# Designs tried in a protein design run: peptides against a protein of PDB entry 5KEZ. Part 34

Target 1, 320 residues: chain A of PDB entry 5KEZ
Amino acid sequence: NVAIYNPFRPWWERYQPVSYKLCTRSGNEDEFRNMVTRCNNVGVRIYVDAVINHMCGNAVSAGTSSTCGSYFNPGSRDFPAVPYSGWDFNDGKCKTGSGDIENYNDATQVRDCRLTGLLDLALEKDYVRSKIAEYMNHLIDIGVAGFRLDASKHMWPGDIKAILDKLHNLNSNWFPAGSKPFIYQEVIDLGGEPIKSSDYFGNGRVTEFKYGAKLGTVIRKWNGEKMSYLKNWGEGWGFVPSDRALVFVDNHDNQRGHGAGGASILTFWDARLYKMAVGFMLAHPYGFTRVMSSYRWPRQFQNGNDVNDWVGPPNNNGVI

## One batch from the design tools (peptide; aimed at target 1 W11 T116 R256)

Design b2_p17_1_s4 (made by RFdiffusion4, then SolubleMPNN; from b2_p17_1, 10 letters changed)
Fold by OpenDDE base, seed 5:
Structure b2_p17_1_s4 (fold): chain B 320 residues (1-320), chain A 17 residues (1-17)
Amino acid sequence: as target 1 above (320 residues)
Amino acid sequence: SWAEEQYNKYREMLAKL
């Protein structure tokens, strides 16, 4: 991925890929393989946060400022380490003036235009699908158990399906023969937009963001909400079917979220209430549960926004 | 920041809950 120095090595630089090399601040491929092996050997499975919707931001300077030193040129859409070129992006398909998503009520924009400047991959192309599949298959062959598909809302479900259809069975050293990768898709569906979580049920599980938001409101006793109202928790609250739901109290994004509804999200900053919420989540049968492990950062609120929301994991001058 | 720009829509949606 790109190495960002302003702000200094933010967490979100990891979501700006320039190659599919397993070479980041977390380690190299050999180290990753070693970790996966060690984890699998004790029954701990690895699920990769796969960033396959896009490459880096269009405004990032060309060069070799990347975690593995790979050259890239966002301006010309040149990512030779893949390789991708200008033919592999949706620039000509996006109809907005800026090239970015301008209206989230336009599903076509959401999928074909750039997410906040991130170069949008042409996932309709078999070449692009194949390059992504090769990346994911390499991980599968190493021994990962599945994937979180980042920014799934911004990909056409059919394109995702086409990629998934190219995937290998899981590594038989640790998984039964014929096992398929576990897929969960990040889709933010809180209602009011044309793209629905149900659009993605065919590909795997989806994130249920209503879960943490509503649970936070209940645990905080906002708006007269009571724990007793959780008697029909899950589908009864308008959530997706349990067998499609990936549920969580918080994630890396909504820890940094703001606003009236955003404030309902419980995090480690509210330790007691957070433990209550996590305890409830783990005790309740609805959905597949995900527990957050995060870190503190020096929050600095200005006009209701944390100006330090970019701060990445603990490091020593960029070294983890 | 880029992060703020990325999830401002998410925050907007959360505010409507």
Scores: peptide ipSAE 0.026, ipTM 0.675, DockQ to the pose 0.300
OpenDDE base, seeds 1, 2, 3, 4: peptide ipSAE 0.025, 0.024, 0.022, 0.023; ipTM 0.673, 0.677, 0.661, 0.657; seed 3 fails the geometry check

Design b2_p17_2 (made by RFdiffusion4)
Pose (drawn by RFdiffusion4):
Structure b2_p17_2 (pose): chain A 320 residues (1-320), chain P 17 residues (1-17)
Amino acid sequence: as target 1 above (320 residues)
Amino acid sequence: SAAWAQWNAYKAIMATL
């Protein structure tokens, strides 16, 4: 991924890919393979956060400011370490004047245009689907059990299916024959938009962002909500079917208060209420549960938004 | 910087939910 130095090494630089080499601030390919093997050998699975909707920001300076030193040039769309060229992006397919996503009532541009200027991969091309599948198959054979598909709302459900069609079964040393990767797709669907999370049920599960937003408001006793109202918690509150939901109280993004749910999201900063919300979630049968494990940063709210929400993991001059 | 502008744009999008 791009090594971003202003601001200094933000957590979200990891969502701007430069190549598919397994080489990050978290470690190299040997350390990654070692981790996956050791965890599988004690029965704990690894799920990978797959950033496949885009490469890096279109305004990022060319050069080798990358986590493995790979060269890249966003202005010329050259990502030779993959390789991707200008033919591999949606510049000609997007219809907005800016080339970015401008209107979320238009389901087409949400898919074909650049998300906040991130170079949008042409996922309809077999070549691009093959390069992504090659990356995910490399991970599957190492032994990962599934994927979180980042920014799934900005990918066509069919393009996702075309990529998944190319995946191997899970490593037969650890998983039964015919096992398929666990897929959960990050789609923020609070209603009121043309894209529905149900559009993605053919590919795997989806993140249910309504879950934590509603639970936070209820536990905080905001907006007239009471815990007694949780008697019919689940699809009774308009959530996706339980067997398609990946649920959580907070995630790495919305724990910073700017996300789906804003200030209602309970986090480790609100430890007493947070424990209650996690407890309710873990005790209730709805969904497959994910628990957050975080790091502290110097929060500094100005106008209800944290100006330090970009700060990366604890580090000494960028080394984690 | 461009990274700042991009990040602020992202947060602006999230505020429209």

Design b2_p17_2_s1 (made by RFdiffusion4, then SolubleMPNN; from b2_p17_2, 10 letters changed)
Fold by OpenDDE base, seed 2:
Structure b2_p17_2_s1 (fold): chain B 320 residues (1-320), chain A 17 residues (1-17)
Amino acid sequence: as target 1 above (320 residues)
Amino acid sequence: SWAEEQYNKYRERLAKL
């Protein structure tokens, strides 16, 4: 991914890829392979956060400022380490003036235009699908158990399916022969927009963002909410079917959120309430549960917003 | 910086949660 130095190595630089090389702040490919092996040997499975919707930001300076030193040129859409070129992006397909998503009520924009300036890959192209599948298959062959698909809302479900259909079975050294990778898709569906979580059920599980938002409201006793209302928690609250849901109290994104929805999210900053929420989640049978392991950072609020929400995990001068 | 601007836009998207 791109190496960002202003601010200094923010967490979100990881979501701006310039290659599919397993060479990041977390380590090199050999170290990753070693970690996967050690984890698998003790029954801990690895799921990769796969960023496959896009490459880095449109206006990032060209050069070799990346975690593995690979050259890239966003201006010309040149990512030779893949390789991608200008033919592999949706620039000509997106019809907005900016080239970015401007209207989230337009499903075509949401999927064909750039997410916050991130160069949008043309996932309709078999070449692009194959390059992504090659990346994911390399990980599968190393021994990962599955994937979180980042920004799935911004990809056509059919394009995702086409990529998934190219995937290998899991590594038989640790998984039963014929095992398929576990897939969960990040889709932010709180209602009110045309893209629905149900559009993606065919590809795997979907993140249920209503879960943490609503649970936070209840435990905080906002709007007269009571714990007794959780009697029909799950589908009874309008959540996706349990067998399609991946649930969580917070994630790296909404842990840094603000506003009405963001403010309801419980995090380790509210330790007592957070423990209650996590305990409830783990005790309740709805969905596939994910527990957050995060870190403290030096929060600095200005006008109600943490200006240090970019801070990444503990590191030594950028090295994790 | 441009990177910060993009981050802010990203955060704005997250605020919809």
Scores: peptide ipSAE 0.030, ipTM 0.653, DockQ to the pose 0.706
OpenDDE base, seeds 1, 3, 4, 5: peptide ipSAE 0.027, 0.029, 0.019, 0.030; ipTM 0.715, 0.658, 0.449, 0.662; seeds 3, 4, 5 fail the geometry check

Design b2_p17_2_s2 (made by RFdiffusion4, then SolubleMPNN; from b2_p17_2, 11 letters changed)
Fold by OpenDDE base, seed 2:
Structure b2_p17_2_s2 (fold): chain B 320 residues (1-320), chain A 17 residues (1-17)
Amino acid sequence: as target 1 above (320 residues)
Amino acid sequence: SWAEEQYNKYIEMLNKL
């Protein structure tokens, strides 16, 4: 991914890829392989956050300022480490003046235009699909158990399926022969927009962002909400079917006040209430549960916004 | 189910808070 130095090595630089090399601040490929092996050997499975919707931001300067030193040029859409070129992006397909998503009520824009300036890959192209599949298959062959698909809302479900159809079975050293990778897709659907979580059910599970948002409201006792109202928690609250849901109290985005859930989201900053929420989630049978492991950072609020929401995990001058 | 039983127990505890 790109190495960002202003602000200094933010968490979100990881979501701006310039190659599919397994070479980041977390380590190199050999170290990753070693970790996967050790985890699998004790029954801990690895799921990769796969960023496949886009490459880095269009405004990032060209050069070799990346975690593995790979050259890239956003201006010319040149990512030779893949390789991608200008033909592999949706620049000509997006019809907005800016090239970015301007109207989230237009599903075509949401999927064909750039998410906050991030260069949008042409996932309709078999070449692009194959490059992504190659990346994911390499991970599967190493021994990962599945994937979180980042920004799935911004990809056509059919394109995702086309990629998934190219995937290998899981590594038989640790998984039964014929096992398929576990897929869960990040889709923010709180209602009111044309793209629905149900559009993606065919590809795997989807994130249910209503879960943390509603649970936070109840546990905070906002708007007269009562714990007794949780008697029909799950589908009774309008959530997706349990077998399609990945549920969580918070994630890295809404822990920082971004994305879905707003102020209702419970985090470790509200320790007591957070423990209640997580405990409830783990006790309740609805959905596949995900527990957050995060870190504290020096929050600095200005006009209601944390200006330090970019701060990544604890590090030594950028080295994790 | 076991999960439902755990849910009910937890709800009971929550109601006491």
Scores: peptide ipSAE 0.025, ipTM 0.625, DockQ to the pose 0.016
OpenDDE base, seeds 1, 3, 4, 5: peptide ipSAE 0.021, 0.017, 0.017, 0.017; ipTM 0.608, 0.422, 0.439, 0.375

Design b2_p17_2_s3 (made by RFdiffusion4, then SolubleMPNN; from b2_p17_2, 10 letters changed)
Fold by OpenDDE base, seed 5:
Structure b2_p17_2_s3 (fold): chain B 320 residues (1-320), chain A 17 residues (1-17)
Amino acid sequence: as target 1 above (320 residues)
Amino acid sequence: SWAEEQYNKYREMLAKL
């Protein structure tokens, strides 16, 4: 991925890929393989946060400022380490003036235009699908158990399906023969937009963001909400079917979220209430549960926004 | 920041809950 120095090595630089090399601040491929092996050997499975919707931001300077030193040129859409070129992006398909998503009520924009400047991959192309599949298959062959598909809302479900259809069975050293990768898709569906979580049920599980938001409101006793109202928790609250739901109290994004509804999200900053919420989540049968492990950062609120929301994991001058 | 720009829509949606 790109190495960002302003702000200094933010967490979100990891979501700006320039190659599919397993070479980041977390380690190299050999180290990753070693970790996966060690984890699998004790029954701990690895699920990769796969960033396959896009490459880096269009405004990032060309060069070799990347975690593995790979050259890239966002301006010309040149990512030779893949390789991708200008033919592999949706620039000509996006109809907005800026090239970015301008209206989230336009599903076509959401999928074909750039997410906040991130170069949008042409996932309709078999070449692009194949390059992504090769990346994911390499991980599968190493021994990962599945994937979180980042920014799934911004990909056409059919394109995702086409990629998934190219995937290998899981590594038989640790998984039964014929096992398929576990897929969960990040889709933010809180209602009011044309793209629905149900659009993605065919590909795997989806994130249920209503879960943490509503649970936070209940645990905080906002708006007269009571724990007793959780008697029909899950589908009864308008959530997706349990067998499609990936549920969580918080994630890396909504820890940094703001606003009236955003404030309902419980995090480690509210330790007691957070433990209550996590305890409830783990005790309740609805959905597949995900527990957050995060870190503190020096929050600095200005006009209701944390100006330090970019701060990445603990490091020593960029070294983890 | 880029992060703020990325999830401002998410925050907007959360505010409507």
Scores: peptide ipSAE 0.026, ipTM 0.675, DockQ to the pose 0.301
OpenDDE base, seeds 1, 2, 3, 4: peptide ipSAE 0.025, 0.024, 0.022, 0.023; ipTM 0.673, 0.677, 0.661, 0.657; seed 3 fails the geometry check

Design b2_p17_2_s4 (made by RFdiffusion4, then SolubleMPNN; from b2_p17_2, 10 letters changed)
Fold by OpenDDE base, seed 4:
Structure b2_p17_2_s4 (fold): chain B 320 residues (1-320), chain A 17 residues (1-17)
Amino acid sequence: as target 1 above (320 residues)
Amino acid sequence: SWATEQYEKYRARLAKL
């Protein structure tokens, strides 16, 4: 991914890929293999946050400022380490003046235009699908158990399916023969927009962002909500079917006041309430649960916004 | 809508990229 130094190595630089090489702030491919092996050997499975909707931002300077040193040129859509070129992006498909998503009520824009400047991959192309599948298959062959598909809302479900259809079975050294990767898709569906979580059910589980938002409201006793109202928690609250839901109290975005959930989202900053929420989540049978492992950072609020929301996990001069 | 507003925050984060 792009190495960003202003601010200094933010967490979100990981979501600006320039290659599919396994060189990051966390280590190289050999180290990753080692970690996966060690984890698998004790029954801990690895799920990769796969950023496959886009490459880096269009405004990032060309060069080799990347975690694996790969050259890239956003301006020319040149990512030779993949390789991708101008043919592999949706620049011509997106019909907005800016090239960015301008209207989130237009599903076509949401999927074909750039997410806040992030170069949008043409996932309709078999070439692109194959490159992504190759990346994911490499990870599968290493021994990962599945994937979180980042920004799935911004990809056509059919394109995702096409990629998934190219995936290998999981590594039989650790998984039963014929096992398929576990897929969960980040889709922010709080209602009111044309893209629905249900559009993605065919590909795997989806993130249920209503879960954390509503649970936060209940635990906080906002709007007269009571814990007793959780008696029909899950589908009874209008959430997606349990077998399609990946549920969580918070994620990295809404933990920082970003994305879905708003102020209702409980985080480790509110330790007692957070423990209640997480405890409830783990005890309740609805959905596949995800527990956040986060960190404290030096929050600095200016005009109600944390100016340090970019701060990544504890590191040694940018290296984790 | 509330949903849109929440998503705008997400977009705002990404805009920093």
Scores: peptide ipSAE 0.047, ipTM 0.767, DockQ to the pose 0.084
OpenDDE base, seeds 1, 2, 3, 5: peptide ipSAE 0.046, 0.036, 0.040, 0.033; ipTM 0.764, 0.692, 0.748, 0.678

Design b2_p17_3 (made by RFdiffusion4)
Pose (drawn by RFdiffusion4):
Parts: sequence; C-alpha cells; structure tokens
Structure b2_p17_3 (pose): chain A 320 residues (1-320), chain P 17 residues (1-17)
Amino acid sequence: as target 1 above (320 residues)
Amino acid sequence: SAAMDQWNNYKRTVYNF
C-alpha cells in the first residue's frame, strides 16, 4: 500500500493498494504465512481484508513511497508490480465530469467512478479479475478461511461473482474438501439508497451496519429508544436475514465517530455502555458476531468530528 | 495536504446520511 507521510502514516493508507505483494507495516510474506499456519494449527482462522475495488488515490505522487518499495505512478495509471496499466481502470467507463462519484442516487456511477479519487479498477475485464483472483488464491493456499470484501457497494455484484468463481477451495490440510471461502461484503445500507445489501446475497454475507447504529441509540437511550424495545431484535427491526448478517457494535471505521451512526456508535471510549452492548450482541442469536480490538489515539473533536481520526497504530517513527 | 483533502472528502461523501 501507499506509504503516506502527510498525515504521518494514517490507518487508511492501507486502503490504497500499490501491489498485491504481501508486504506491509504488519510484516512480510514469511511472517504472514507463519501467522496463518500457527493460527490454523490451533484452530483459529484468518480472514483477510481484501481491497479490490481500487488501487491508490489518483493524486498520489509517483515514485516508491510504498510499503515494499515498489514503483507506481497514479497519474499514468502504471502499477508495474501487479502489473496494471491505464487499460485496467474505469476512466473511459465513468460518466461524471470530475471522474469521481458525485451522486449516490445513481447506482451506475457509484460502481464505475472513482471513490474519493481512488483509481477504480475495471472489474469487468477478465485480466483484472484474474490478477485479483491470483492474489486471493495465493492467500487461500496459504490457508486463509475467508475475506472481508472492502467497499463492496462500489463493485457490481456480478463482477464480485466473476472474481469468486475463480477462487480455489480452502486448503485441504485444514478444511474439509469442497470448503469455500467465507465471504462477507462491506455494504453500508441504512435504507434510502438504490443499492440494497440484498443485491449481494448471492456472493456471501453482508455487514449489517444498522445493527450497531440501532443498538448504540438504544443503549444510550437516545431518540426515545428503550431496551424493552429489543424484544423483537433482528429482522423485526428491518435487518437482513440472520444467516446473511455479519454483526458488530463498532468497526475500525465508525468507532471514529464519522461513520454509519455517527456519535451513537458505542466504542471502548464508552467502556461501561460498550460492554453492555457487546454483551447483548454476543448473547442474542441474530447474526455472526465480530468483536472489535482497537488501539488508542489522541482524540480531538472539533464540531463533533475528530481531527485525529486518521492517526495510525501505535508506532515509533512509523514502525508499529 | 492532498491526502487529508481526500480523506475529508471521503467522509463527506460516503457518510452522507
């Protein structure tokens, strides 16, 4: 991923890929393989955050400011370490004047245009699908059990299916024969938009962002909500079917207060209420549960938004 | 910085509810 130095090494630089080499601030390929093997050998699975909608920002300076030293040039669309060229991006397919996503009532541009200027991969091309599949198959053979598909709303459900069609079964040393990767797609669907999370049920589960937003408001006793109203918690509140939901109280993104749910999201900063919300979630049968494990940062709210929400993991001069 | 502009734009556009 791009090594971003202003601001200094933000957590979200990891969502701007430069190549598919397994080489990050978290470690190299040997350390990754070692982790996956050790965890599988004690029965704990690894799920990978797959960033496949885009490469890095179109305005990022060319050079080798990358976590493995790989060269890249966003202006010329050259990512030779993969390799990707200008033919591999949606510049000619997007119809907005800016080339970015401008209107979320238009389902097409949400898919074909750049998400905040991030170079949008042409996922309809077999070559691009193959390069992504090669990356995910490398991970599957190492032994990962599934994937979180980042920014799934900005990918066509069919393109996702075409990529998944190319995946191996899970490593037969640890998983039964014919086992398939666990897929959960990150789609923020609070209603009122043309894209529905149900559009993605053919590919795997989806993140249910309504879950934590509603639970936070209820536990905080905001907006007239009471815990007694949780008697019909689940699809009774308009959530996706339980067998398609990945649920959580907060995630790495919206724990910073700017996300789906804003200030209602309970986090470790609100430890007393947060424990209660996690407890309710873990006790209730709805959904497959994910628990957040975080790091502290110097929060500094100005106008209800944290100007330090970009701060990366604890580090000494960028070394985690 | 450009990276901060991109990040602020992301928050404004993605979380426009």

Design b2_p17_3_s1 (made by RFdiffusion4, then SolubleMPNN; from b2_p17_3, 8 letters changed)
Fold by OpenDDE base, seed 5:
Structure b2_p17_3_s1 (fold): chain B 320 residues (1-320), chain A 17 residues (1-17)
Amino acid sequence: as target 1 above (320 residues)
Amino acid sequence: SVAEEQYKKYIETVYNF
């Protein structure tokens, strides 16, 4: 991915890929393979956060400022380490003046335009699908158990399916023969927009952001909400079917106050209430649960926004 | 930076509920 130095190595640089090389601040491919092997050997499975909707931002300067030193040129859509070229992006498909998503009530913009400058991959193309599948298959062959598909809301479900159809069975060294990768898709659906979580049920589980938002409200006792109202928690609260839901109290985004539940979201900053929420989540049978493991950073609020929300995990001068 | 501003706009747009 791109190496960002202003601010200094933010967490979100991870979500601006320039290649599919397993070469980042987390380590190299050999180290990753070693970790996966060791984890699998003790029954701990690895699920990769796969960024396959886009490459880096269009405004990033061309060069070799990347975690593996790969050259890239956003201006010309040149990512030779893949390789991708201008033919592999949705520039011509997006009809907005800016080339970015301008209206989230327009599903075609949401999927065909750039996510605030992030170069949008043409997932309709078999070539692009194949390059992504090769990346994911390499991970599968290493021994990962599945994937979180980042920014799934911004990909056509059919394109995702086409990629998934190219995937190998899981590595038989650790998984039963014929096992399929576990897929969960990040889709922010709090209602009010045309793209629905149900659009993606055919590809795997989806994130249920209503879960953390509503649970936070209840635990905080906002708006007269009571724990007794949780009697029909799950589908009764308008959530997706349990067998399609991945549930969580917070994630890295809304932990930083980035919507998706707003101020109701409970985090480790609210220790007691957070423990209550996590405890409830783990005790209740609804959905597939995900527990957050995070870190503290020096929050500085200005006009209600944390100006340090970019701070990444603990590191030594950029080295994790 | 420009990259930071783009991301901030992304977060604001995507998560502004």
Scores: peptide ipSAE 0.033, ipTM 0.687, DockQ to the pose 0.798
OpenDDE base, seeds 1, 2, 3, 4: peptide ipSAE 0.023, 0.032, 0.024, 0.025; ipTM 0.610, 0.673, 0.593, 0.638

Design b2_p17_3_s2 (made by RFdiffusion4, then SolubleMPNN; from b2_p17_3, 8 letters changed)
Fold by OpenDDE base, seed 3:
Structure b2_p17_3_s2 (fold): chain B 320 residues (1-320), chain A 17 residues (1-17)
Amino acid sequence: as target 1 above (320 residues)
Amino acid sequence: STAEDQYNKYIKTEYKF
């Protein structure tokens, strides 16, 4: 991914890829392979956050400022480490003046235009699908158990399916023969927009952002909410079917207070309430659960916003 | 815009639900 130095190595640089090479702030490919092996050998499975909707931001300077040293040029859509070129992006497909998503009530913009300047891959192209599949298959062959698909809301479900159809079975050294990768898709659906979580049920599980948002409201006792109202928690609260839901109290985005759920989201900053929420989530049968492991950073609020919400985990000169 | 500007736009405005 792009190595960002202003601000200094933020957490979100990981979501601006310039290659599919497995060399990042966290280590090189050999170290990753070693970790996956060690984890699998003790029954701990690895799921990769796969950023496949886009490459880096269109405004990032060309050069070799990347975690693996690969050259890239956003201006010319040149990512030779893949390789991608201008033919592999949706620049000509997006019809907005800016090239970015301007109206989230327009499903075609949401999927065909750039997410906040991130160069949008043309996932309708078999070439692009194949490059992504090669990346994911390399990970599968290493021994990962599945994937979180980042920004799935911004990809056409059929394009996702086409990629998934190219995937290998899981590594038989650790998984039963014929096992398929576990897929969960990040789709933010709180209602009111044309794109629905149900659009993605065919590809795997989806994130249920209503879960953390509503649970936070209840535990915080906002709007007269009571714990007793949780007796029909799950589908009874309008959530997706349990067998399609991946649930969580917070994630890296809404932990910073501006993502789906807003201020209702409980985090480690409110330790007591957070433990209550996580405990409830783990005890309740609804959905597939995900527990967050995060870190403290020097929060600095200005006009109600944390100006340091970019801060990544503890690191040594950017290396984690 | 800078990468930081894009991040802020993503998290605080357009990706705020």
Scores: peptide ipSAE 0.026, ipTM 0.687, DockQ to the pose 0.669
OpenDDE base, seeds 1, 2, 4, 5: peptide ipSAE 0.025, 0.024, 0.018, 0.024; ipTM 0.641, 0.667, 0.555, 0.659; seed 4 fails the geometry check

Design b2_p17_3_s3 (made by RFdiffusion4, then SolubleMPNN; from b2_p17_3, 10 letters changed)
Fold by OpenDDE base, seed 3:
Structure b2_p17_3_s3 (fold): chain B 320 residues (1-320), chain A 17 residues (1-17)
Amino acid sequence: as target 1 above (320 residues)
Amino acid sequence: SWAEEQYKKYVENVYKF
C-alpha cells in the first residue's frame, strides 16, 4: 500500500493499495506465512481484510512511496506491480463531474465512481477479477481461512460473486477437503439508501452495523432504551438474518467517533460499558461475533473531532 | 437522519489521502 508520511504512517494507509504483494508495515510474506502456519497449527484461523474495490487515492503522488517499494502512478492509473493500467478502472463509467461519488442515493454512482478519490477498479472485467482472485488464492494457498471484503457496498454483488467463483478451496493441510473460504462483506446499511445488505447475502455474511449502534444506545440508556428491550434482539430489531450477520460492538472506523454508529458506539475508552456490551454480544446467539482488539492513542479533540484519529497502532518508525 | 449522518461521516473520514 501507499506509505503515507503526512500524517506519519496512519492506519488508513493500509486501505490504499498499490500492489497485492504481501509486504507491508506488518511484515513480509515469509513472516506472514510463518504466522499463518503457527496459528493454524493451534487451531487459530486467519482472515484477511481484502481491499479489492479500489487502489490508492487519485491525488497521491507517483513514485515508490509504498510499503514494498513498488512504483505506482495514480494520475495515469499505472500500477505495474499488479499490473493495472487505465484500462482497469471505472473512470469512463462514472458519470459525475468530479469522478467521485456525489449522490449516495444513486446506486450506480456508489459502485462505479470513486469513493472519496480512491481509484475505482473495473470489477466487471475478467482481467481485474482474475488479478484479485490470484491475490486471494495466494493467501488461501498460504492457509488463510477467509476474507473480510472491504468496501463491499461499493462493489456490484455480481462482480464479487465472479471473483469468489475463482477462489480455491482452503488449504487441505488444515481444513477439510473442499472447504470454502469464509466470506464476510463490509456493507454499511443503516437504512435510507438504495443499496441493501440483502443484496450481498448470496456472497457470504454481511456486517450488521445496526448491531453496535443500537446496542450502544441501549447500554448507554439513551433515548429511554432499556436492557429489557433486548428480549427480541436480532431479527426482532430489524437486523439481517442471524446466519448472514457478522456482528461487533465496534470496529476500527466507528471506534474513532465516525462511521456507522457515531457517538453511540461503545469502545475500550468506556471500559465498563464496553465490557458489558461485548459480554452481551458473546453471550447472545445472534450472528457471527467479532471482538475488537485495539490500542490507545493520544486523542486530541478540536471542535468535537479527534485530530489524531489517524494514529495507527504502536509502531517503530511505521513498522509494527 | 441519524443513519445518514453516520454514513456520511464514514465516507468522509475513513478513507483519507
Scores: peptide ipSAE 0.055, ipTM 0.718, DockQ to the pose 0.081
OpenDDE base, seeds 1, 2, 4, 5: peptide ipSAE 0.040, 0.026, 0.054, 0.027; ipTM 0.712, 0.648, 0.731, 0.656; seed 2 fails the geometry check

Design b2_p17_3_s4 (made by RFdiffusion4, then SolubleMPNN; from b2_p17_3, 8 letters changed)
Fold by OpenDDE base, seed 4:
Structure b2_p17_3_s4 (fold): chain B 320 residues (1-320), chain A 17 residues (1-17)
Amino acid sequence: as target 1 above (320 residues)
Amino acid sequence: SVAEQQYNKYIATEYNF
């Protein structure tokens, strides 16, 4: 991915890929392979946060400032380490003036335009699908158990399906023969927009962002809500079917207070309430649970916004 | 809403490499 130095190595640089090389601030491919092996050998499975909707930001300077030193040129859509070129992006498909998503009530913009400037891959192309599948298959062959598909609402479900159909079975050294990768898709659906979580049920599980948002309000006793109202928690609250839901109290985005779910989201900063929420989540049978492991950072609020919301996990001069 | 959908995955600055 792009190596960002201003701010200094933010967490979100990981979501600006320039190649599919397994060479990042966390280590090289051999180290990753070693980690996966060691984890699998003790029954710990690895699920990769796969960034396949886009490459890096359109405004990033061309060069070799990347975690693996690969050259890239956002301006010309040139990512030779893949390789991708201008033919592999949705520049011509997106019809907005900026090239970015401008209206989230327009599903075509959401899927064909750039997410906050991130160069949007043309997932309709078999070439692009194949390159992504190759990346994911490499990971599968290493021994990962599945994937979180980043920014899934920004990809057409059919394109995702086409990629998934190209995937190998899981590595038989650790998984039963014929096992398929576990797929969960990040789809922010709090209602009110045309793209629905249900659009993605065919591909795998979907993040249920209503879960953390609603649980937060209940635990916080906002709007007169009570714990007793959780008797029909899950589908009874309008959430997706349990077998399609991946649930969580917070994630890295909304942990910073202004993402999907807003201020209701509970985090480790509110330790007692957070423990209550996480405990409830783990005790309740609804959905597939995900527990957040985060870190403290030097929050600095200016005009209600944390100016340090970019801060990544504890690191040694950018190396984790 | 757009605000609820916001991501912090890209910040364009003149100092980004």
Scores: peptide ipSAE 0.048, ipTM 0.722, DockQ to the pose 0.129
OpenDDE base, seeds 1, 2, 3, 5: peptide ipSAE 0.031, 0.045, 0.048, 0.048; ipTM 0.715, 0.721, 0.719, 0.733; seed 3 fails the geometry check

